# Peptides against a protein of PDB entry 6IDX: the designs that were tried, part 29

Target 1, 380 residues: chain A of PDB entry 6IDX
Amino acid sequence: KELAKLSADVTFATEFINMDGIIVLTRLVESGTKLLSHYSEMLAFTLTAFLELMDHGIVSWDMVSITFIKQIAGYVSQPMVDVSILQRSLAILESMVLNSQSLYQKIAEEITVGQLISHLQVSNQEIQTYAIALINALFLKAPEDKRQDMANAFAQKHLRSIILNHVIRGNRPIKTEMAHQLYVLQVLTFNLLEERMMTKMDPNDQAQRDIIFELRRIAFDAESDPSNAPGSGTEKRKAMYTKDYKMLGFTNHINPAMDFTQTPPGMLALDNMLYLAKVHQDTYIRIVLENSSREDKHECPFGRSAIELTKMLCEILQVGELPNEGRNDYHPMFFTHDRAFEELFGICIQLLNKTWKEMRATAEDFNKVMQVVREQITRA

## One batch from the design tools (peptide; made by RFdiffusion4, then SolubleMPNN)

Design b1_p9_8_s3 (from b1_p9_8 with A1G R7K)
Fold by OpenDDE base, seed 2:
Structure b1_p9_8_s3 (fold): chain B 380 residues (1-380), chain A 9 residues (1-9)
Amino acid sequence: as target 1 above (380 residues)
Amino acid sequence: GSLKPTKLP
């Protein structure tokens, strides 16, 4: 108990470490010896002293044994552990994962995200915070192949549902530490979009070109029976499609595929446009047709707007960036929907179209409209 | 909070 208090002092920590004192603490954990009176209290103080000593950064985390890791992981995976031991064990595992890739590999073999999710179903916000922090650490340090597996729809949906019901909708105010961990989880989740954001469209890929053609079909041919095989000659058909792509607001209305060669946002913009067209078809058709019927130079270019909005949303959400320790801003909406990014895009594209009309904008005002829309999104 | 549409002034 006194050791745990004194271990917060850097002078004491330096002297105690120089006396191999930290090795004695690790051996106490490794032994698992339950024979002592007040074992749980003694163990909680031992783990506290160990954390405080390691937080000085004097000793490498790689000094810990596999037996130590297994004991700590055992305290997290067992259903009936003292709350004080559980909190410190979660914090130790987080620090091990963050400081050593070798320790990450060993810990990822001993614990599952499912076991950590069970610690979110409690009323103790400190346990919930450390459980999310460890999930975030595991997600951050996972290799790309395993990161995608951790992101698989079931684990993510279940995790989001539990966070929403037991953390966000809990009867307690969210502390700064929990808000930070929710921010980190949000950033790490949206970083899964980075691959699509950095994927250039291949203008020669027929499957990708067929998506652009489907956007045209949904906007302009929604009532046309597919039985009208357009028997008109190939040249008249190409000229007709160039007009349709101009009405859709593509910058390159001759070859719209060229608009998706810019990264960011690359193919992610096309994914958002296709989602809007299929899931919110009435909204998509309305936005396109309202602007396609205008001859007054006040038409909002949907295709260009969708691309630049996708890029802006990626910048606001910090897609492809590491989480910042000074940030605590998370959006509860991202825990309510499985396709929260595409739904956010669908809300923001309607806001953009409205703002364009209200400003009486022309193509020359495009950057000013985007700046106003950015301010509206970031203040909401 | 809920993205309340901020009324433009």
Scores: peptide ipSAE 0.008, ipTM 0.506, DockQ to the pose 0.022
Fold by OpenDDE base, seed 4:
Structure b1_p9_8_s3 (fold): chain B 380 residues (1-380), chain A 9 residues (1-9)
Amino acid sequence: as target 1 above (380 residues)
Amino acid sequence: GSLKPTKLP
């Protein structure tokens, strides 16, 4: 008890560390000696003292043994651990993951995100916060291959559903620390879009061109079987497609692929357009056809609008940026759907189309409409 | 026409 309190003092910590005191604490954890009448209390104070000592940055986290890591991981993976031990164990693992890539590798072998998800189902918001913090740390420090796997595991309806039901929709106000961890999780999740956001379309890639053609097909030829590969269409067919791409609101209606060569938003805009066209087909067709039938120069250019909206959403959501320690603004809607970004795009493109109509905008007003839509999205 | 910012509903 006294050691745990004194360990917060840098002078005491320095002297205690110089006496190899931290090694003694690690050995107490490593021993796992459950035979003591006050083992849980002793262990909770030992873990507190260990954290406070390590937080001074005097000793490298790499000093810890694999046995120590396994014991701490064991306290997190076992269902019947004292809340006080669990909390400190989560915090220790978080610090290990954040401070050492070698410790991250060892911890990632001992603990699964699924085990951490179980700690979100409790009524204790502090435990929930530390569990999300450790999830975020693991996600941040994961190599790119494992990060995608973790993202797919986070994209598992389960984590989002549990956060939604047990954290966000809980009967308790969300504390600043939890709000920050939810923000971090949101930012890290959206950073997975960075690759697509920075991917330029290759105008010579037939598969990518076929996606643009599919957008045209869904809008104008909804009953036509895709089996008619666009062979070398006669000049008349090329002219028809150029008209259709103009009606779709592409800037380059001769070669719409050129509109996706700018990064950001690159291919991510095309992904959003394709998602809208496939998942919300009626909405997509309505938006396109409402603007394609206008003769009054008040047509909303869907293709251009979708690209610039995707870019705007990436800017608003800080795609490709590291989480800021001072931020705690998370959006509950991102925990309600698996493809929350694409669904947000689908909502915002409808808002844009509505706003364009209400403003009676022309192509010259495009930037003004986008500014109004930005203000609308950021106030919602 | 005056581009009045429409309020979000």
Scores: peptide ipSAE 0.009, ipTM 0.551, DockQ to the pose 0.016
Fold by OpenDDE base, seed 3:
Order: structure tokens, then sequence, then C-alpha cells
Structure b1_p9_8_s3 (fold): chain B 380 residues (1-380), chain A 9 residues (1-9)
């Protein structure tokens, strides 16, 4: 107990470490010997002292044994551990993962995100915070393959649901530390969009062109059985599609695929457009048709707007950037839906279309509309 | 201060 208090002092820490005191603490954990009276209290203070000593950065985290890691992971994976031991064990594992790739590899073998989710289903916000912090650390330090697996896992849907129900919708105010971890989780989740954001469309890929054609079909042919497309000659068909792509608001009316060669937002913009068209079909059709029927030069170009909005959302959400220390701005909506980015796009494209109308904008006002929309999104 | 979740409008 006194050691745990004194370990926060750098002078004491330096002297204690020089006396191999930290090795003694690690051996106490490694032994797992429940033979001592008040073992749980002693262990909690041992872990506190160990963490405080390591926080001085005097000793490398790589000094810990595999037995130590297994014991700490055991305190996190076993049910009915003392809250103080659990809290310190989560914090130690987080620090290990953040400070050592070798320790990350060992910890990732001993614990699962599913085990950590169980620690979110508690009334202790500190335990919840350290559990999310450890999940974030594991996600941050994961190699790309494992990061995608962590993201695609049913575990992530469950994680979002648990966070929503037990943290965000909890009867307790969210502390700054928890808000930061929710921000970090949000940033790391949106960084999975980076690949699609940086993927250029191939204008020669027929399958990708068929997606653009599907956007046209949904907008203009929603009631037409594809069997009844009249056999209008190939040239009239090309001219018709060029008109349709103009009405869709693509910059390149001849080959809309060229609009998706710019990265960012690349294919991510097309993914958003397709999601809107399939999941929110009425909204999509309304936005397209309201602007395609205008002859007053006040048409909001949907295709261009969708691309630039996707890019703007990536910038606002800092897609491809590391989480910043001291930030705690998270959007609860990102925990309410599996396709939260696409849903955000669907909300923001409606806001853009509304703002365009309210401003009585023309194509020359495009950047000004986008600036106003950015301010509206960032103030929300 | 309780950062009220800013609802997107």
Amino acid sequence: as target 1 above (380 residues)
Amino acid sequence: GSLKPTKLP
C-alpha cells in the first residue's frame, strides 16, 4: 500500500527500480500464490505499484515475462476478479500493447475482444473505460489483416451495441476519459474506410460501370421492367445515357466512372451512392428527380455533390489519421448503426440538397454551398 | 461540463 503511493514519485521509483524492486513485484504476480492473507488487496497494490513504476518510462515493458503476461491476462479473462485487480490488469495490458509490439503479439494470443466486451457490461465506468482503451490499443497495434478481421467480426456489432446500451445510454454522465476512448474507437473504425477512400475506380471495369448504370436505373427506371427497354439503336442509347448521367449530376456525363478516379474519395463515394440508392431509395430518387427536372440553372449536381461530400466527411472524421490525444468528440450515431458512415452520408446529402435550395445556388456556388454544409456538419 | 451529444440536425 505504501509502495503503491510512493511509486508515483519519480525519485522513489528510480531508487526502487535500481534495487531490482520491480523484479520482485513481477515475481509476486508470476507466482500466483494465493497463500497470503489478504492476497487480493496485496495484489491490487502490487499491480498499482508496478503500473506507477512503469509509467516513469525508466524500464522497458519488454522486461516482463510470458508468465507475468499470462497472469495479467488471466485476471482479465477470469470471472469474479476484484474490481481493483481488474482495473489495474486492463491498464497494464493497454500499456503493454501500446509500448511493445512483442507484448501485443503475446497478449493478442491470450485475450479476445469478446472477453473484453464482458467488462463493458458493468456499472463501473472506469472498468468500461479501460476495457475500451485495451480494445483500442489492440485495434491500433493489430496488423492490417487482423485489424480488418476485428472490424468485420460479429464482435464489433456486439461491441457497438454494448457501448450504446451500457455506456452512451447509461444513466451516468460520460467522463472525459471515456469520451476520449469512444473518440479513439470511432477514429479507428473510420480508418477502415481508408482503403475504399484511396481506391480509384477503373473506368474500364465493366462491373464497376454496372454500379453506375444501376444508380441510373434506380433513379429513372425504378418502375420499368428491364425486359421492356425498347430496342433503340446503340447510338440513341449512348446519347440517352449521357443525358441521364448529366441529370444524375456527374461531372463526366460521357463516362461517369472518371469522376471516381480521384482519390480521395475514390470508390467510397460510389459505395455511399449505392447504399443511399438501395437502402434509402425514396430519398435517393427524390433528390435526383428534384434536381434533374430543373431548367433554372439551380440544379444540385447529385453525383458531384456526393463525391465532394464523401471527401468532406472523410476530412471531418479524419479518415486515415491517428487519434489525437486530448480529443473527446465522438458521435453517438456511429454506435447506433452498422453502416453509420453511409447513414451519415445519407443525412448530410439531404442537408446539402436543402442548403443548395435555400441558398438558390448555381454550379458556380458549389464550393460556397460545401463550405456552409461543412459548418453545419461540424457544429452539429 | 457534460458534453451533450451533439445531435446531427
Scores: peptide ipSAE 0.000, ipTM 0.440, DockQ to the pose 0.035
Fold by OpenDDE base, seed 5:
Structure b1_p9_8_s3 (fold): chain B 380 residues (1-380), chain A 9 residues (1-9)
Amino acid sequence: as target 1 above (380 residues)
Amino acid sequence: GSLKPTKLP
């Protein structure tokens, strides 16, 4: 107890570390000797002293043994561990993951996100905070392949559901520390969109072109009996598609694939458009047809609007940026949906289309409409 | 179904 208090002092820490005191603390954890009366209390103070000593940055985290890591991971994975030990063990694992890629690899083998999710189902907000902090650390330090796997896993859907039900909708006010961890998790989750945001469309890729064709089909062929495709020669068909791409509001109505070569938002804009067209088909068709039937120059160009809105949403959500320690703002909506970004896009594209109509905008007003929409999204 | 605009906070 006294050691844990003194370990916060840098002068004491330096002397204690120079006397190999930290090695003694690590050996106490490694021994796992439950034979002592008050072992749990002693261990809690040992872990506190260890954490406080390591926080001075005098000793590398790489000094810890595999046995130490396994013991700490054991306190997180075992049921009915003392809350004080669990809290400190989560904090130690977080610090290990953040400070060493070698320790990240070892910890990622010993613990699962599923085990950490179990610590979110408790009423203790401090435990919940440290569990999310460790999840965030693991997510931040994961290589891209593993990060994508963590994102695509049933674990992420379950994690969001548990956070929503046990943290956000909990009977307790959210503390600043928890709000920060929720913000970090949100930022790290949206950073998974960065690859698609930076992926250029290849105008020569037939599979990517077929997606644009599918957007056209959904908008214009949904009521057309397939029997009445007139055998009009390849030229009439090409002219028809150019008209359809103009009605879809692409800037390059001859080759719409060219509109997706700019990064950001690259292919992410096409993903959003396809999601809207498939999941919210009636909304998509309505937006396209309401503007495609206008000859008054007040048509909202859907394709251009979808691209620029996707870019704007990436900027607002800070896609590709690291989380900032001073930020605690998170959007509860992003914990309610599996495809929260695409659902946000679907809401915002309707807002854009409404704002365009209310402003009686023309193509010259496009940037003004986008500015108004940005203000509406950021104030909401 | 009416997408009730959940007010962003």
Scores: peptide ipSAE 0.007, ipTM 0.451, DockQ to the pose 0.023

Design b1_p9_8_s4 (from b1_p9_8, 4 letters changed)
Fold by OpenDDE base, seed 4:
Structure b1_p9_8_s4 (fold): chain B 380 residues (1-380), chain A 9 residues (1-9)
Amino acid sequence: as target 1 above (380 residues)
Amino acid sequence: GSLSPLKLP
């Protein structure tokens, strides 16, 4: 107890570390000796002292043994651990993950996100905060392949649901620390979009061109089976498609693939358009057809609007940026749906189309419409 | 005023 208090002092910490005192603390944890009266209290103070000593940055986190890691991970994975031990164990694991890639690998083998989700179902917001902090650390330090797997996993869907129901919709005010961790989780989740945002369309990739063709098909040929396109001459077909791509509001109506060569938003804009067209087909068709039938120059260019809206949403959501300290602005809506970004796009494109009509905008007003839409999205 | 899309529940 006294050691845990004194360990916050850098002078004491330096002397204690020079005496190999931290090694003694690690060995106490490694021993796992439940035989002592007041073991839980002793362990809680030992873990506190260990954290405070390590926070001085004098000793590398890589000094810890695999046995120590397993003991700490054991305190997080076991259901009947004292809250004080659990809290400190979560914090130790977070620090290990953040400070050492080698420790991250070992911890990621011992602990699953599923085990951490169990700590979100408790009424203790501090435990919930440390559990999310550790999840965020694991997510941040995961290799790119594993980050995508973590995001797509049932564990992440369950995580969002549990956060929504037990944290966000809880009867308790969210503290600043929790709000920060929710913000961090949100930012890290959106950073998975960065690859697609920075992916240029290859105009020569047939599979990517087929997506643009599918957008045309859904808008204009919704009842036609793709199999029965009769052998009408290639030139008339190309000219017809050019008209359709103009009606879709692409800037390059001859070769719409060129509109997706600029990054950001690259292919992410095409992903959003395809999601809208497949998941919200009626909304998509309505937006396209309402603008395709206009001869009054008040047509909203869907393709251009979708690209610029995707870019704007990436800017608003800080896609590709690291989470900043002191930020706590999370959006509950991103915990309500698996495809929340694409759903947000679908809401915002309807808002854009509405705003365009209300403003009686022309192509010259495009930037003004986008500014108004930005203000509508970013309103407090 | 319409709620921001970001503030939808």
Scores: peptide ipSAE 0.168, ipTM 0.840, DockQ to the pose 0.028; fails the geometry check
Fold by OpenDDE base, seed 3:
Formats: sequence, C-alpha cells, structure tokens
Structure b1_p9_8_s4 (fold): chain B 380 residues (1-380), chain A 9 residues (1-9)
Amino acid sequence: as target 1 above (380 residues)
Amino acid sequence: GSLSPLKLP
C-alpha cells in the first residue's frame, strides 16, 4: 500500500527500479500464489505499484515475461476478479498494447473483444473506461487484416448496443476519461471508411456503372417494371441517360462515373447515395424529383451535393486521422445505428437541400451553401 | 435554433 503510493514519485521509482524492485513485483504476479493471507489486496497494490513504476518510462514494457502477460490476461478473462485487480489489469494490458507491438501480439492471442465486452456491462465507469481503452488500443495496434475483424466486431450490434445502453444512456454523468475513449472509438470506427473514401471509381467497371444506373432507376422508373424498357435506338437511349444524369445533378452528365474518380470521397459518396436510395427511397426520390423538375436555375444538384457533402462529413469526422489526445467530442448518434455514417448523410443531405431552397441558391452559390451547411452541422 | 445533425439523439 505504501509502495503503491510512493511509486508515483519519480525519485522513489528510480531508486526502487535500481534495486530490482520491479522484478520482485513481476515475480509476485507470475507466481500466482493465492496462499498468502490478503492475497487479493496485496495483488491490487502490487499491480498499482507496477503500473505507477512503468508510467515513469524508465523500464521498457518488453521486460515483462509471457507468464506475467498470461496472469494479467487471466485476471481480465476470469469472471470473479476483484474490481481493483481488474481495473489495474486492464490498464496494464492497455499500456502493454500501446507501448509494444510484440506485447500486442501476445495479448491479442490471450484476450478477445468478446471478453472485454463483459466488462462494459458493469456499473463501474472506471472498469468500463479501461475496457474501452483496451479495445481502442487493440484496434489501433491491430494489423489491417485484424482491424477489419475488430471493425466487424464493433459493427456487430452487440458492442454498440452495450456501449449505448450501459455507458451513454447510463444514469451517471460521463467522465472526461470515458468521453475521450468514446471519441477514440468513434474516430477508429470512422477510419474504416478511409478505404472507400480513397477508392476511385473505375469508369470502365460495368458493375459500378450499374449502381449509377440503379440510382437513376429508383429516381425515375420506380413504378416501371424493368422488363418494359422499350428497345429505342442506342443513341436515343444514351441521350435519355444524359438528361437523367443531368437531372440527378451529376457534374459529368455523359459519364457520371467520372464524378466518383475524385478522392476523397471516391466510392464512399456512391455508397451513401445508394444507401439513401434503398433505405430512404421516398426521401431520395423527393429530393431528386423536386430538383429535377425545376427550370429556374435554382436546382440543387443532388449528385454533386452528395459527393461534396460526403467529403465534408469525412473532414468533420476526421476520417483517416489518428485520435487526438485531449479530445472528448464523441457523437452519441453513432452508437444508435449500425450504419450511422450513412444515416448522418441522409439527414445532412436533407438539410443541404432545405438550406439550398431557403437561400434561393444557384449553382454559383454552391460553395456558400456548403459553408452554411458545415456551420449547421458543426454548431455546438 | 435547429439542433446540429450531430446532436440528434
């Protein structure tokens, strides 16, 4: 107990480390010897002292044995551990993952995100914070292949639902530390959109062109069976599509695929448009038809607006950026839906369309409308 | 004032 308090002092820490004191602490953990009276209390203070000593950065995290890692992982994976031991064990594992790629690999073999989810279902916010912090550390340090697996685990309604119900909608104020971990988790989750944001459309890929064709079909042919496309000549058909793509508000009316070659937002804009068209079909059709029927130069170009809005949302949400220390601005809405980014896009495209009408904007006012919409989205 | 879309519940 005194050692744990004194270990926060750098002078004491330096002297204690020079006396091989940290090795003694690691051996106490490694031994697992439950035979001592008050072992749990002693272990909690041992882990506290160990963490405080390591926080001085005097000793490399790579000094720890595989037996030590397995014991700490065991305290996190076992259902009946003292809260103080669990908290310190989560913090130690987080620090190990953050400070050493070799320790990350060993920890990722011993612990699953599923085991950490159980620690979110508790009434202790400190335990919840350290559990999310460890999930975030594992996510941040995972290789690309494993990041996608962890992403799939987050997209699994379970982790999101548990965070929403047990953390965000909890009957207690969210502390700054938890808010930071929720922010980090949000940023890491949005970074999964980076691949799609940086993926250029191939204008020669027929399957990608068929998505744009589907956007047209949903907007203009919603009542027409696809069987009744009259065999009118190839030129009339091409001219018809050019008109339809103009009405959809694409910049390139001849080949709308060219509008998706710009990265960012690349294919992510097309994903958002397709999601809106399929999931919110009435909203999509309304937005497109309200602007396609105008001949007064006050048409809001849906295609261009959707692309630039997707780019703007990526900028606002910092897609492709690392989490910043000291930030705690998480958005609860991203924990309410599996496709929260696309849902946000669907809300923001309606806001953009409304703002365009209210401003009586023309194509020349496009950037001014986008700036007003940015201010509306980022308003405190 | 209209709530930010980011602050929608």
Scores: peptide ipSAE 0.165, ipTM 0.838, DockQ to the pose 0.029; fails the geometry check
Fold by OpenDDE base, seed 2:
Structure b1_p9_8_s4 (fold): chain B 380 residues (1-380), chain A 9 residues (1-9)
Amino acid sequence: as target 1 above (380 residues)
Amino acid sequence: GSLSPLKLP
């Protein structure tokens, strides 16, 4: 107990480390010897002293043995562990993952995200915070191949529903530390969009061009029976499509694929447009047809607006950026839906269309409308 | 004022 208190002092820590004191603490954990009176209390103080000593940055985390890692992981994976031991064990694992890629690999073999989710179903906010912190550390340090798998597991309804019901909707105020970990999880989740945001459309890819054609079909042919024969000549078809792509509000009416060659937002904008068209078809058709029937220069260009809105949302949500220390601004809405980014896009595109009408905007006012919409999204 | 879209439930 006194050692755990003194270990916070850098002068004491330096002398204790110079006497191989930290090695003695690690061996105590490695032994797993339950024969001592007050074992749980002694272990809790040992883990506290170990953390405080390691926080001075004097000793490398790579000094720890595989036996030590297995013991600490065992305290997290076992259902009947003292709360004080569990809390410190979660913090030790987080620090190991953050400070060493070799320790990350070993820890990722010993624990599962499912085991960590069980520690979210408790009334202790400190345990919940350290459990999310360890999840975030594992996510951050995962190699790219495993990061997408972890992300798909996080996108699974289970983690989000548990966080929503047991953390966010809990009967207690969210502390700053928990708010930071929720922010970090949110940023790491949005970074999964980075690949699509940075993917340029290939104007020669037929499959990608077929998506743009599907957007046209949903907007203009949704009431027409598929029986309208393919017999109108190829040139008349090209001229019809150019008109339809103009009505959809693409900048390049001849080849709309060129509008998706800019990164950001690249293909992510097309993904959002297709999601809106399929999941919210009535809203999509309404927005397109309301603007396609206008000849007064007050038409809101849907295609251009969708691209620039997707880019703006990526900027607001900091897609592709690492989490910043001291930030705690998380959005509960992203825990309520599996496709929360696309749903946010669907809300914001309606807001943009409304704002465009209210401002009586023309194509020259486009940047002013986008600025007003940004302020409407980012306001407190 | 109307809530920000980011603050919708």
Scores: peptide ipSAE 0.164, ipTM 0.836, DockQ to the pose 0.028
Fold by OpenDDE base, seed 1:
Structure b1_p9_8_s4 (fold): chain B 380 residues (1-380), chain A 9 residues (1-9)
Amino acid sequence: as target 1 above (380 residues)
Amino acid sequence: GSLSPLKLP
């Protein structure tokens, strides 16, 4: 107990480490010897002292044994552990994952995200915070291949649902530390969009061209029997498509694929447009047709607007950026839906279209409309 | 004022 308190002092920590004191603490954990009266209290103080000593950065985290890691992981994975031991064990695992890639690999073999999700179903917000912090650390340090595995639809849906129901909608105010971990999780989740945001469309890729063609089909051919494609020659069809792509508001109405070669937002803009067209078809068709039927200079170019809005949302949500310390601005809405980014896009594109009409904007006002929409989205 | 889309429940 006294050691745990003194270990926060850097002068004491330096001398204690120089006396191999940290090695003694690790051996106490490794031994697992439950024979002592007050073992749980002693262990909780041992783990506290260990954390405080390691936080000075004097000793490398790579000094810990595999036996130590297994004991700490065991305290997180076993159901009947004292709350004080569990909390400190989660914090130790987080620090190990953050400070060592070799320890990350070992820890990722010993614990599952499912085990960590179970610690979110408790009434103790501190345990919930440390459990999310460890999930965030594992997600941050995961190789790209494993990051997708961690992002599996079931684990993410379950994690999201548990956070929403047991943390965000809990009967307790969210503390600053929890708000930070929710922010971090949100940023890391949106960073999964970075690949698509930085993927240029290949104008020669037929599968990508077929998506643009599907956007045209949904907007203009939704009531046309596919059999009534007029048998007029291939050139008349190309000229018709050029008109349709102009009505869709693409900048390059001859080859709309060229509009998706800019990164950011690259292919992510096309993904959002396709999601809107398939999931919110009536909204998509309405937005496109309201602007395609205008012969006045007040048409809102949907294609251009969708691309620039996707880019702006990526900037607002800091896609591709690391989470910043001291930020606590999580958005509960991102825990309500699996496709929360695309749903946000669908709300914001309607807001953009409304704002364009209210401003009586022309193509020259495009940047002014985007600025007003940015202010509307980012309003406190 | 209309709530920010980010503040919608």
Scores: peptide ipSAE 0.156, ipTM 0.833, DockQ to the pose 0.028; fails the geometry check

